# Peptides against a protein of PDB entry 8BZL, part 202

Target 1, 228 residues: chain A of PDB entry 8BZL
Amino acid sequence: SYDRAITVFSPDGHLFQVEYAQEAVKKGSTAVGVRGRDIVVLGVEKKSVAKLQDERTVRKICALDDNVCMAFAGLTADARIVINRARVECQSHRLTVEDPVTVEYITRYIASLKQRYTQSNGRRPFGISALIVGFDFDGTPRLYQTDPSGTYHAWKANAIGRGAKSVREFLEKNYTDEAIETDDLTIKLVIKALLEVVQSGGKNIELAVMRRDQSLKILNPEEIEKYV
Target 2, 242 residues: chain B of PDB entry 8BZL
Amino acid sequence: SRRYDSRTTIFSPEGRLYQVEYAMEAIGHAGTCLGILANDGVLLAAERRNIHKLLDEVFFSEKIYKLNEDMACSVAGITSDANVLTNELRLIAQRYLLQYQEPIPCEQLVTALCDIKQAYTQFGGKRPFGVSLLYIGWDKHYGFQLYQSDPSGNYGGWKATCIGNNSAAAVSMLKQDYKEGEMTLKSALALAIKVLNKTMDVSKLSAEKVEIATLTRENGKTVIRVLKQKEVEQLIKKHEEE

## One batch from the design tools (peptide; made by RFdiffusion4, then SolubleMPNN)

Design b1_p20_8_s1 (from b1_p20_8, 10 letters changed)
Fold by OpenDDE base, seed 1:
Structure b1_p20_8_s1 (fold): chain B 228 residues (1-228), chain C 242 residues (1-242), chain A 20 residues (1-20)
Amino acid sequence: as target 1 above (228 residues)
Amino acid sequence: as target 2 above (242 residues)
Amino acid sequence: APIPAHLQAMLEAENLPPLY
């Protein structure tokens, strides 16, 4: 029958397609997010870009709006769909509510989208987790994570993808109020966390920084090396 | 038999809806949630399983959700499904308030969600929600109330009940210890701790692993309060001393 | 029954929110 739900319960009460989508996330490159006092930082492991590949097309960190950015782990094609829908929602919210989205709002939107794909006929779950960072209109820095199931939570720091366990273990030990006392220390924390799983230093890291009342800044390799 | 397992809207030859049963099995894997009705209030007590150091502060609770000023719920089952259903409950309650200029009666809110749950078992191409809910509330019609709903869209009113992990054992204990007509909120809290201590898959009950909310009436207003960790610690300590 | 150990381990390893 063409009308079979792709995501169904097993006899043991499992949603195998959601579990397998989580396995797809583990195959993704590592991403880390850290909330500082007045800064949010995303870091992503750069996959070895083929020599002839346009680096502009391989960005793993993207803006959703002026106040929100996202990194992901898992299926890049799935991520593109989520990003596009999130961007449309951010713009729609600005038009209808006359304010930018809160980071929680857009996270909840993305989470709801993911959840619907776990209950919709003929649709599989999205094979992505996302780290969503930004500032609310009141200037509060936020970090959220979403998974393929459509769950979401707020975090001080988190990691997703293949090296997430090691990065998270590092963050659990090293995330302190002192470690995020300044913007520079927060950036250093993210770099050090990624270096737990990324070889060859700053050349293999993509970093995005959003400071309070500032636009998203992607750091160049030379800027990253200053923090190493 | 397997052809029925993967279809949400097809009865087996034995008259079973396997996807609903499997959704209920999924709920059995979730953390324990208790509800107890008292003469002077209602409570929800839930197991907190997700304790991560890097988790940001949760304003209310991991498993307990305020629905409106007069109702709260707890969830056992798939968290993402729970988030969708709790959001829908809030929307239903707000729409009713806007339409009728009074809070939705507790049972009507429960029924409205149960109709949605039922639809996901009957209409093709949908899977059941892998979620059971406990609802606590107050309204002018029936006073303090406790309801349970399951993935099928069935619901019932209860004096005390349990969903999630070891729910059958918890319900058995509640049946033994629940004193009809004599249950105070204080005694209900003690009973909740007693039951959780025996049913949670933990060596020692700790306040970090338990969340409790109470619903009471004060000065003609409903008060929904999540107990502070220190208050839960005191309840646990008192139980250990008995 | 608790969440199967393999699933729980998978979720914890990725620091994913619990499915349940």
Scores: peptide ipSAE 0.030, ipTM 0.488, DockQ to the pose 0.028
Fold by OpenDDE base, seed 2:
Structure b1_p20_8_s1 (fold): chain B 228 residues (1-228), chain C 242 residues (1-242), chain A 20 residues (1-20)
Amino acid sequence: as target 1 above (228 residues)
Amino acid sequence: as target 2 above (242 residues)
Amino acid sequence: APIPAHLQAMLEAENLPPLY
């Protein structure tokens, strides 16, 4: 049926459904990513969980593989689909190529998936941006961002979601080689950046750290308060 | 009119493919890309727009992509669409090499992608790619080559051409200054800088805002080289002195 | 015509490179 085209060009050459999906990202909770020397750090604003909601079910930082993790801003249900596809691809790559994915590889996979949903019959764009961090097999730390259009780029530091502008302005001023000289300084930089937009201090921050040759570590509130 | 704007690419009563036309409008908003064919090589020159302080300084060309050992392309249009198409070009070229044990001829690679682009204008439930490409290459059949393709899947060979912002003005300048049969790569580089200086929507041309790649033949091998920033600065300086 | 100002502002606000 020809009536199923959802994402079409406007007369002025714009893809409005992609632009509107970016507006959906801006409604999401803020996420930040920073690449250090031998560390990658993700921080996410905790949405006020309803008093009776299981906090374990509201994770905004997800492992894709042992060497890759992702934070997102936008539609949580859309993110779940992308995360599941990415996890399957990471496992498939290990089985077929006998090596873990590079951070760029899995980012490109996710970006290609998003792009296809901007060009597929009866499908809308994904209403998510993602920060993807990890280590390549050579031990190089990486940070990538994807958007609803399916674009992706490598970053030293970036932010997505509601407070992203203020967080980026902070990072542009404060991201220096000295500010990331140690793992602790890098973690502190992420926390300080996120505190530009997060109310009520460290209790409303989820923080994940990945070091070279180590698994993803989610910091507990007490560990976060140590850096505040 | 709205009926044809919101549906799969279909003909209007006037015989127009509005989604293809609107995809071409998207190209007009993209940074300028030039291609110039010379006797001793081919070049691409592209406007660089992405200058963000927090970008990971990947010194990779933002707009110029190596496809194989004998071909490169530049893109004007939607970046995500460009990434999909450039990846497909690489896959087509690699599959051909594996099947035939020789590099794909330049025009065949261009045609294979153009068939895909055309299919996205004809088959239900797909939009056109919002991308035009310039291709540079060398093969044993035609030597140095320059091609352009658009969202419709149409393509053509060129001596010199431009896509993206102010492309019509650039093409007019190229027609005036291009000397057929006498074009050296050195002269082509000077011409590229001259045209970009007039057509880029910037107050002053700087090396940070321009990417240039050359394709030459050395010792029976194709060499694709992205010019260093210092080399581009020298070309700009030379143009300012003339 | 340039990218509409609202779209450019949106991309800048998300620190996204231009779509085009």
Scores: peptide ipSAE 0.025, ipTM 0.478, DockQ to the pose 0.028
Fold by OpenDDE base, seed 5:
Formats: C-alpha cells, structure tokens, sequence
Structure b1_p20_8_s1 (fold): chain B 228 residues (1-228), chain C 242 residues (1-242), chain A 20 residues (1-20)
C-alpha cells in the first residue's frame, strides 16, 4: 500500500508520508506567532502535564540563537533533532561569516533539512511544523513558518497545531496596525488569540517575547495574567 | 505490479518509470503557468492561488522567480521541491558568473538543472522532483528564449507552452492562436490572458489571481518586470471588450 | 479540484501554502 511506503508518489501524484506528517502536526499543541513593530511574540498551549511530570522540563519554545527562537507543533522528538541541527548552523554561521544568521537564513536551512527528509530513502518526513521568530541584524522583526514538506513563508502572524484554524481565524480578523502599535498590545493579541482554544486562561499558556536588541524572555504565569 | 509503484524509480515490465509519471500527475494539480516567446521579448503568466491575509510579503510574484539579471522561471508542482530547484538554479548561475566573468547561457543553466532532475530518477534512494519549470531568458547566443523542463530531466525550447492544470487545453489554444514570426510582446500578453481565462479553474479572471512577468532588452540590458495589478487589470478588461 | 478534497482541506486547515 502507498500509505506504508517511504515518501514516494502515489498514482494520483501525492506524497502520502508528507500528508500524514501534517496530520501529526495537527495532533500537536497549538502554537501562535505574531510579529509586532519592534517585538516578536510566540505563544504555546500548555498540555495538562501528568501529575508526576516536571513542568519545568516541558519547554515548547526554544532559542536557536540569541536573535532567533522557535516554537513547534507535532512530534517532540523530531523537533529536538531539527532544533539541535539549527543551533549548530547558527553557531557555524557566526564563526564563518562573523555575523548572526538572519531569520530567513535559518528558516531556509530548516526548510531544506525537512525537504531532504521527504526525498531521501530510508527516511520519513519530520512530523513537525515550526514558527521561527527573531530579529535580523538591521533590527527588523521576522516571523517564518515551516511545515513537514519543507515549505517556508514569512508571516505577520500565524498559528500551527491542533487549534491553529480557530487561532488563525481570530488573527485574520484582529491583526491590524493598531493592534500591534505597542509591545503590550502585541502581547495581548497573542494571548487573546490563544484563548480561542486554550481553557483556563493564562495558566495554560507559555509565552515568549523578543524585543529589539533584547534576549528572549519567557513570561511567567503572573506576567501573563496581567494581559488577560 | 504494485511493487514498481512503491519502490525507488525502476522500470516496469512495460518499460515505464511510474514514479516519474506520478510526479507529473502532481504537476497536473498545480496552478497553470504559461510562457510565450515574442520577437521583442518573452513572458511568463501564472495563476496565483489564494494569498493568505496574514502573509508578511505581499508576494509581487508567488510563482515567478528571478534567477539572474538575464533569466527568470515559473514553477508548477510541489512548492518545497520548487524552492530547492530555484535555489540550485541561482547557485549554478552565480558559480558560472564567478568562474567565467560572464552570465551563464540560458540553455546551459536549464541543462545543468535537468541533469540534477535526471539523477533523482536514476540513482537509488531518491524520488523524482514533483516540479516542472518554465524558463525565460536572453543571451548573446540565441537572444530571447523559452524552455520547459519536467521531472524526468527532459527539456525543450518553445515558442509558447503551458504547464500545470489544464496544460493540454492551453497548449492546444496556443497552437491555434500563436502566429510564428509575427508575435509582438503586446500580442503575446493578450494571448496569455485569453488562454488563462479559458484554462484557469476560476469563475472570473481577475488581476489578483494572475501574475505576469516580461523580459525585454532596453539599451543593451535585460529588463525583467513583474506587471502591476493595474496593468493586468487593463489587459483583462481589453480581453473582455473583444 | 485536482487535489483530493481531504488533502486540500488539510492544507487549508494548517494555513500551509499548497503542497502543489
């Protein structure tokens, strides 16, 4: 059956393993990204952690470099592989080019990695989508998305994972220049967008912000509740 | 046998490369892309799919890519595969320029990519690229040129051609309406609109759903221009009035 | 639509650019 093959074309021209990897993404926790004027914000749905699970170990937002961070939806183990390879590339770029990566550069690297896993024998696609945010050296805020196929695009705002449709519908209606006029308004927009699919308010949201010329900051639950 | 469909690209008992054929089916599902060669220029016209409101870049061109100062391409098929191939085209062109201190000839760039495509059909552990390309260019050897390539690594030069959805119908229309030796860029633009209006799976052709690029020569330099929405609207309006 | 409706719906639901 074509469904069990490595990533090969079906008679009707489909790559079923890529499509099934996209289904794996939909099973993931919801993640949202928004580009503001001088800020980028990532938000992720916290899954109910099992009673015995250390909540501190479940980070869904990670830094790739000082100027770039990533959220993902889908297979956590697959994400770890992508994150590690991206971090190595960011460091390599700093050593060889003597500048940090642009957000587009590292996104393209990740996208190319994903694409190669859709075309190489004995490998399945990565079961992850990613939101990649950061600042270019010129201080321009950027948001990119990648999928299991290895496509990538720049976004003003987007969402991935289980609740992505509802979150995107909210963002399409509410993302305006006025809604992102300030850092605080941009953060509020992300929180409101996640609240479309997340129950029990700010306690179930992980939020990270990167401002111009500042490091990644993960907001604590108390800081999030100020925006709710 | 189902065995030939699910393995690395191998010949069937009938001598068919099913993985290549299935890659071509993937292209048939893509939006329509047209290329038309004129005496005074060459154009690409492509269907724009629905642009999401939250996209950061108002893509001036979704499917049309500048390769270098003298060449552009349009893509039909798997977007991620297309991104890999368009990047490779740019790298090949840049390496040639650095090595020889002159632009790569159009056909040589097309051939170099086609060799890569072919290798992905022959070497074990690879699948074909699910992408066809149209190439437009100018060089000092052959002037204005239009090429098409497919997942097999085959290519050809064309006066007018189409890839993607309803390509067969588009090609038939181009064969009927293309006037050899008399095609101006103006007439080619009108022909492109005429063909797209009939072949696109849309109720009404609009400038939002069509992107057009022209390649011309001005003062001994190649000019690649993406038409503005207003210019495309004017072309559509003219067609509706005829 | 040349792509199966379920696949199109999947791509649209993910707000992913078309695979094709």
Amino acid sequence: as target 1 above (228 residues)
Amino acid sequence: as target 2 above (242 residues)
Amino acid sequence: APIPAHLQAMLEAENLPPLY
Scores: peptide ipSAE 0.021, ipTM 0.477, DockQ to the pose 0.029; fails the geometry check

Design b1_p20_8_s1 (from b1_p20_8, 10 letters changed)
Fold by OpenDDE base, seed 4:
Structure b1_p20_8_s1 (fold): chain B 228 residues (1-228), chain C 242 residues (1-242), chain A 20 residues (1-20)
Amino acid sequence: as target 1 above (228 residues)
Amino acid sequence: as target 2 above (242 residues)
Amino acid sequence: APIPAHLQAMLEAENLPPLY
């Protein structure tokens, strides 16, 4: 069966292993990204941490560099590999080019890595999509998405994972210039979007905010409840 | 069950490279891309399929890529493969410029990428790229040029051609309506709209669904221009009036 | 052949650009 092989073309011109990797993404926890005027916000659904699970190990939002962070949906182990490679690239870029990466640059790096895993023998695609947010050196906020195929695009807002359809439908209706006019409104938009698919309010949401010239801030549950 | 050798693109008993053929089949699902060579310029016209409200309106053409100051391309096929190949084209062109202090000749850039494509059909552990490209360019050797390349690494120069969805029908129409030696950029634009209107799987052609780029020479410089939506609307309107 | 309806639906549902 073409679907059980290394990523090869079917007679119909399909890469079934890439398609199946996209199905793996849909099994992941929902992640949302929104670009505001001077802010980028990532939100993820918290799976009920098993009572004995260390919360430190369930990070759905990871810094890639001081100016870039990533949320993902899909296989957590695959995400770890991508994150580590991206972090090394960000540091390498700082050393060689003497500037931080642009959000597009690191997205393209991640996308190229994913694409290579769709074309190399003995490798399967990465079972992850990612939302990559940050600021370019000029202070422009950016949001990118990348999928298992290695495609990437810039977004104003997007969602990935299990609840992504419902969240996107909400964002398509509610993302306006007025809705992102302030940082607080932008944060509120992300929370409202996640609440379309997340039960039990702010306790089940992880939210990260990056403002221009500021480090990534992960909001605590009490800070999230102020926006609900 | 003939196990397609998942490890390497190999010849069938009939001498066919099935993985290359299947890669070409993948391109048939892509949006239509047209290229037309005129006496005073060359154009690419591509179907835009990604109309999402939440896309960041980075005015980067979805399907048309600037390669250098003298060349652009359009892509049909797997987007991730296309991104890799377009990046390689830019790198090849830049390396040539740095080495020789002149822009890479159009055909030489096309050939360099085609060698990469071919290698992915011959060497073990790789699949073919599921991408065809149209290249437009200008150089001092041949002037305005249009090329097409496929997953096999084959390429050719064209006066007019099409890749992607309904490409065969589009090529047939181009053969009928293309006037050799008399093609102006204006007439080429009109022809592109005519062909896209018939070959795109849409009930009505709209400017939001079409990307057009022109390559011209002005004051001894190459100018690559993406048409504004209003300009495309005018071309569509003119076609509807004829 | 068009992209299989299930794939097209998947891409549309995920608001992903077409693979193709």
Scores: peptide ipSAE 0.019, ipTM 0.479, DockQ to the pose 0.029; fails the geometry check

Design b1_p20_8_s2 (from b1_p20_8, 11 letters changed)
Fold by OpenDDE base, seed 2:
Formats: C-alpha cells, structure tokens, sequence
Structure b1_p20_8_s2 (fold): chain B 228 residues (1-228), chain C 242 residues (1-242), chain A 20 residues (1-20)
C-alpha cells in the first residue's frame, strides 16, 4: 500500500518529506561551527531560557565521545535519538577497533542513519541538521555537517538553523587564515558570526571549544563575554 | 492540510508535525497539573475532574502516580495513553534497579520515556501519545527535581511549571510569585492553591477537586505522600483567609 | 481577565521546552 510510504518521490523527482524536514531545521536555533588550526568551536543561539526552566536541560551542544562533539538545529527529540545512537557507536568502535572513531566515521554513521529513515517504510526523516566537530587520532581538526537527507560534507566553517544564511554569508567574508590563526581569534570569529543573528550578546550564546588533545569545554557566560 | 492530518505523523511543508501539535492541543483541554520545586521538597497538584458519587473511594489519585520509591508523576491528556506510559515508567525503573542495584536517576527515567514518545512520532502506523507528564523526584545526583515532557518526546527541568487547561496562565502566575532559593514546601503548597484557584474554571476551589502529592526526604529516605482531603481543605481555607 | 486564546498559545509556546 502506497499509504505506508512516508517519503516518496514527487512527479518532479523531489522527496517532499526531506524538504519539509529541512524546513523544520530552519525553525531551529542557529548553530555555527568553525575549524581552526588546532581548535574546533561550536556556537549555538540560546533562545532565552524560560523563567523557571533549568538551563542544564536546555543544552544544544553535546559530546558524542571524548574527541567528538555535535550541535544541531531542528527537532530536539529527534536529535536525542541520533545522539544516543552515535554515542553507542563511538563506544562500540572503541571496544571493537581499540581506537576512537574518526570524525568522518561517526559523521558517516549518522548520515547513514538519517538516509535509512528517508527510505524506510513507515518512518519519517529526522528533522535535524548537525554540525559534528572533533579531532582525529592524528590531531587533525574536523568539521562536518549532516542534513535530514543523510548527506554530509566536510567544512572549514558552516552554520545551520534559522539564521544560517546570514551567518554563512558572514563566514564567507570573514573566514581567512588570519582570522583562525589563534584559538582566541577562532573563538571570536564564531561569536561574531552568531552575533549577526543573536541579540543581547553572550547571554544568548552557548559556546563549546575543543582544543587538540583536550576534552570538550563548554564556556560559561563570563568566559563568552570576554570575547564580545 | 487534511492530507497531513489523516496519516502517520509527517512533516508539513512548513516543517511542522501536525499530529504532535494536535496531541498537545488535546492536552490543553485536560485537567490542570502543577509542579513546584522547593528547597525541602517537590509537589504535584492536579485538578480532579471525575468526581462521580458512584466511584468507589478513589484509593489512588486520578492524576498522580507513584513510579518508584523516589519518583512520582502527574498526567494531563488521554487516560488510556497515560496508563500505558505510567506502566512503562514503572517497568523501566524496575529494570534499572534490578540491573544496577540502585534507583534510576530521575532524568534517565524521564529521557527513557521521552525516547518512547519520540518513536511514536517518527515510526509509521502509530500516533503520538496524547499525554504530557510532570515528574517529581529525588536522586543523589541533583536532589529534588521537577521535569515536564510532551507528546514530541521533548522534556525540560523546571522550578515550577504547569500542563493542561489554562497552563499558560498558571505559568505566568508561577513566574510572578515563585521566589528562587526561598521556596519552602509550605510556601509551594500555598502557591499551588493560589494558582489552581485562579486557573480552574470553578467558582470556589474545593478539596474534592484537587489532588496534591509531596515528595520529601526524611531520615535519608524519600517519602511520597498524597495529601488527605482535610489537609487540602486547610490549605484552601488558609488561602481564603489571606 | 482570561488570557486570549492566541496569547495563551504564544505563552505556551514560549514556556514549553524548546521543540526546535
């Protein structure tokens, strides 16, 4: 029965459910990723936490493993499923291969998961795009993006979510070798990029930094304000 | 619009999940449930709608469910869906206890159910659960906790929140009167009565129409207590005198 | 005064855990 096929081709060759999932991503808070020389930085627009909400439960940047973290735009509940599956895969890889995943490997895993949900009967696409950053075992910083279709690409810098167009335009103009020459400059670039779409400065930004051979660090608001 | 409304949960052209939104709309018509976190405890207060004289003495709260020794929840939405989800919560908590020989952390129980809810929004041949939940609990990691979850499988931690009928008005009142760091369980109970009195479409709040449960710590143990009708009457009376 | 339904919906949308 065609009624069970959620994601089907239109007469003009479009997968409408994938396109509509991309519209869900555009409703998400803006996320930005930048690859520096020896640093990767993720920034996310923090929508004003509702008064009385616990900020601990509103995190949009998460670790997948010690060497990989992810930001997303789109449906938070969908993201949680992807994150959990990715974490299990990272641990499984460590157990079976005795090495941490490469950033490309885990990105490809996530992308394959998303793609399967675009082709499986009775499943809708994931309503998320993700920025996946980290370090390979050789110390190379990586940034990847995935979308609802299950496509993925490597980037120097990119943005997803509602403000992504403006942020990308900013990054296209301002991402230079000089702009990422130091860790601090790379962080500043991310903050400046987010400030194109985020009002009220550092209070509305979640920022994560991963340096070479270091764990993921979530910056507190005071640390962010030093760069504003 | 109708084409998207009649099928498995799919995206609209605007990236909306109409079946999830409609489930949430249905919850907006359910009885009001409040949760308030205090320094010395956490509470749930729920509107009781089904007062039928022929109901055998409601030994169990209509809207408040004990999940384990350290957690309880309240439900707004479809009763049958609520029963399924509350049973799953109990099973998850029990399996964790058996596997790890310690109680499940509060947030882990909430997330486990939220993953189930999410699945019912993504997998074909299922509709979203027409249920929102408030969770109260204690664990050694975060102490007293209050969570809210919706049909989408989203959740959040809260100091105070409301689900069901007039939830927005209730949340507005909670935002005005909730004092962070100064909230005692006693003051939280008074606040719950104040908010319910204003949000319930009743001329006069009565103890028969309100269920209240408190979660406290006594001698290093969690105590979950449903307030007796007389205790609720006293709280209402006190509010009427102020 | 009862909050208008449209305002109620906006307040609910703001107070719910972020869906996106």
Amino acid sequence: as target 1 above (228 residues)
Amino acid sequence: as target 2 above (242 residues)
Amino acid sequence: MPIPKHLQAMIEAENLPPRY
Scores: peptide ipSAE 0.031, ipTM 0.603, DockQ to the pose 0.318; fails the geometry check
Fold by OpenDDE base, seed 1:
Structure b1_p20_8_s2 (fold): chain B 228 residues (1-228), chain C 242 residues (1-242), chain A 20 residues (1-20)
Amino acid sequence: as target 1 above (228 residues)
Amino acid sequence: as target 2 above (242 residues)
Amino acid sequence: MPIPKHLQAMIEAENLPPRY
């Protein structure tokens, strides 16, 4: 019998392969997303990059388009496939619709892709969750999360990966209108949230900031230390 | 537990892909391959295990493959899988050249193969490739480059790395001795010999058991050269004198 | 339409290993 990866319902209605893919996500490095007033911020736990590893090739935050960024937790090879398809879709949308994608649109596309892999015979689910942030063409900041099942929701703030529970608990307590009143405060909130699970401060954090009408900025370690 | 061990593309309850892990285990038993990036070049050094007296000496490289004019790779793992992947790399590079009339960027070639590897971990009825690769290359975008990829379709850029037998020990040694920003190809060659001498389970390192390739730039062209046995002997001798 | 080369390269660069 061909060992077909079959995502099938259990007798009790569970999709075990989806649940197990969610366990793969929980093994991933922690990622955090926060929506501010006029800013979106992604933060990721830097795994101790092996001294000889090129840091350029260890990015957990990626641009999907000029107005959309994504962080992920789980299987990085799976994430690459999703990112590639999302980028193609963003470009295709610009060519066909003559406008950039909305953050919701590209999230829905990614979610649909993931869902298809949960239902297609001979395919396993993607072992990734994603935080997708950006700005719609009207300047509205957005944050979405998607999981291995292909579900997606809009969030004010959220976290994924191994430290996600602790980070979410922190965000639930500390996400207030005052805490996101300024861009700097929003960045500080993300850093503080990551510091709940990341040891040794700003050196182990990757931080990306997208402001209204601005391109994605990856903060350098020195810039991050200013907020600590 | 055993039910998940046999299926090629199924997550375990713990979110593990056992077939990928087992493929990586198989690579751990393969001959050692090293890659070292220098300022003026990049090298691969590989353990040659199949020293059969009846092998035709004409095989210059058993484990190092030229991919195109600007890239080469070394392989640790299942030889048959390696042959398939090496052929795919050549085809991808050639198709790109035909389409764009320029050589494929190094990272792009690595990624294209890694997407194939990933697919063999996600699509039912396929097993992972039991192969890790080291890639060396030059392109106009990033200059000299070294990449590593594994059965999962994962890859990363490296200044120095190792795959195959005793790879963890080799990587530890490379971390200690690799001087960032000051590495010459000459020093990289010496480091490769030093690491191989310690990681290969041989009483004495011999030139017949080591393959070394260098990638350099000469007059605006990439030169991929497999070192002759005599050149490797000189490197070994120099290391023994130190 | 073919993905722009720079975007393709970016897509390719971000395809990192399943390092947990």
Scores: peptide ipSAE 0.044, ipTM 0.612, DockQ to the pose 0.090; fails the geometry check
Fold by OpenDDE base, seed 3:
Structure b1_p20_8_s2 (fold): chain B 228 residues (1-228), chain C 242 residues (1-242), chain A 20 residues (1-20)
Amino acid sequence: as target 1 above (228 residues)
Amino acid sequence: as target 2 above (242 residues)
Amino acid sequence: MPIPKHLQAMIEAENLPPRY
């Protein structure tokens, strides 16, 4: 009997497994997303790669399609499942609709997937939040956030993970039209926001940039240091 | 609360998956497995605990499994779970080969199994696999590779790592002695013996208690070789003389 | 209990699958 009733309402109307999944997200490394004028930027806190760890295998930012990328906070294995399904959906959409997904569409897909795992018997919620950024076919930059519940919203800027509160507070103060006037300023804003919670400067930051009509670019440490 | 311990893998109030953590604890009691990446090869070294004289089949390798021509793995944890996962790895690799007419890239094989592991942490009526794996391999994309995976379905690439009993101490020793860019397979073998000698729960390291496999490239082919007991004895002897 | 170091390392290891 208990194996089927994983996510159930408490007497007071709470879905505790969803709330607890949110706690798993809060333990994740910090991720930040910012929408600029003609750019979207994702930044992620790199925890110190263990000396013997291959840095190539430590990626928190991934492309979902040519026009969409995602960062996440929470359980990495859970994230991989979501990413794979999202990638399949992006390709399926291209085949069936003959256009790339909108950022909203793929966000809604991911959100719906997450929501189903909060309601399906024998499944626990995904222990991840995601920042999804990209460009719609009309060239509009987009940023969305989704959580374990399957809720999603559009943002100008947002953060997830352990340092999210401090990063959001920084963004609330510093996100202005002037602060995002140029691509470089937008990148600087993301770096500054992450530096609120990252102690070791640019070496512990992963940055991904997507400009209008350009592919996702992951910045190398040297490129990041130019903005610090 | 203990009530979260007895159910399908669910989140604790603190966002922890206790069943996954407990599976990892079980692995901590398993025999030690080491992996070391070198410039000219990669190796696995594993503690052999079941030295029962009455074991008819001297399994040349109790803990090291050939997966395909280009990959092998070592296991720490529940043997029955390990058997299921190693069989699944072989099946995945074979299916890929049949579909694409080329060997599966190392990371793809690791990922495919990790997705299975993850599923056992998310779906009801299932427990996590009580197994961590080390993978060694070669592919045309990245050359020699070493990966580690755990019950959560997480994985990572490594230059050197350890799973099982005293893994933390082993990793610390590896971090101290591993020379990046300068590691030969010969030096890696010596390092493996050094670390095992310090971390195995045995009074004296003996060749009968250690399994070692190397993966090298010879004439454009991958060669996976389990070291003979005499070769391991020589490595141990050399270490004792230093 | 604290998360075992190896688990912590694994949780922190963010491996994305290669594109198929």
Scores: peptide ipSAE 0.007, ipTM 0.594, DockQ to the pose 0.163; fails the geometry check

Design b1_p20_8_s2 (from b1_p20_8, 11 letters changed)
Fold by OpenDDE base, seed 5:
Structure b1_p20_8_s2 (fold): chain B 228 residues (1-228), chain C 242 residues (1-242), chain A 20 residues (1-20)
Amino acid sequence: as target 1 above (228 residues)
Amino acid sequence: as target 2 above (242 residues)
Amino acid sequence: MPIPKHLQAMIEAENLPPRY
């Protein structure tokens, strides 16, 4: 008989495979997202790249469209599948609706995809959470989080992965209107938040910024060090 | 624990995919394969374990597969799984060529297969492929490239790496001896022999037990060449004299 | 299905694998 992944309710109403997928997320590198006034910022903990490994092949932040980018925590291979599906949807939306997706729309799409993998026989949940940031067509900055269950919510700031608790606690204390008053302050907030869990300073941080009406920019290590 | 061990596509309470980990363990018992990136080329060096004198076919290359004109791979793990994956790589590369009228970029081919591998870890009724691959290639985007992929569908680019038996020890040696920016194909070949001599579970390294392929650029064309036994013998001899 | 050219360019720019 072919082995099948079965996500079923326990007697107490739990979906254990979803909970265990959330444990896979907690093993992932920490990611943080912050919504500023006219900027969205993603930061990710760089896992120590092996000396002989090409760093370019280790990316944790990716664009879904010109107006949307995503960071994830958990299984990298699972993330590729989600990213690929989301990118097709973004393009399909542009073709059919003649407008880019809203950040909420693409988040909902990803969430629905994840949810289906929690309910379909012969499928396991995706072992990823995602922070999805971007700008709606009206220029409103957005940050969403989605988890393995297919839930999603809008946030001002949030974190996922192994250090998420400490980073969230930092953000809860330090996210103020003053702290996000400028783009630079918003970037600094993300870096400071990651430094709660990342050792060895800015060298171990991947940082991406998307400003209003601008493309995604990945900061180099030297640019990151300017904010430290 | 046992329930999660027997099911191919189920998370453990700790968020682990045991079938993927067990596939990786199985690969650890396979013959060693090395990949080394040089400034002027890239190579694969693989342990040949099936030296059966009664084989009717002299397999010049048991573990190294040409994928297209610009890429080759080596495999560590289950031979039958490797055959399926190498065939799929060839098909993907060919379909891309037909569709876009240009060779598939190296990383794109690697990823296409990695997405298949991932699917075998997520969809029920399938087990992970018990195979890791090293890919060597050239493309116009990144030049010479070396990639490694595992049963999870994870991959990475490398300057030098190893899969299969004693891979951890081999990687450690490569980290010590690999000179970034100064690696010639000649020095890479010597390094490959050095590492294989120390990591293969053999009393003496012999040319019959080693397969080596090089990928170079000549006159704007990629050349993939499997070294002849005599060439490998000469490399071994040179190493023994040092 | 072929990936739209603009998406392909975006994927290549990010060194991310193309979709099937």
Scores: peptide ipSAE 0.006, ipTM 0.597, DockQ to the pose 0.026; fails the geometry check

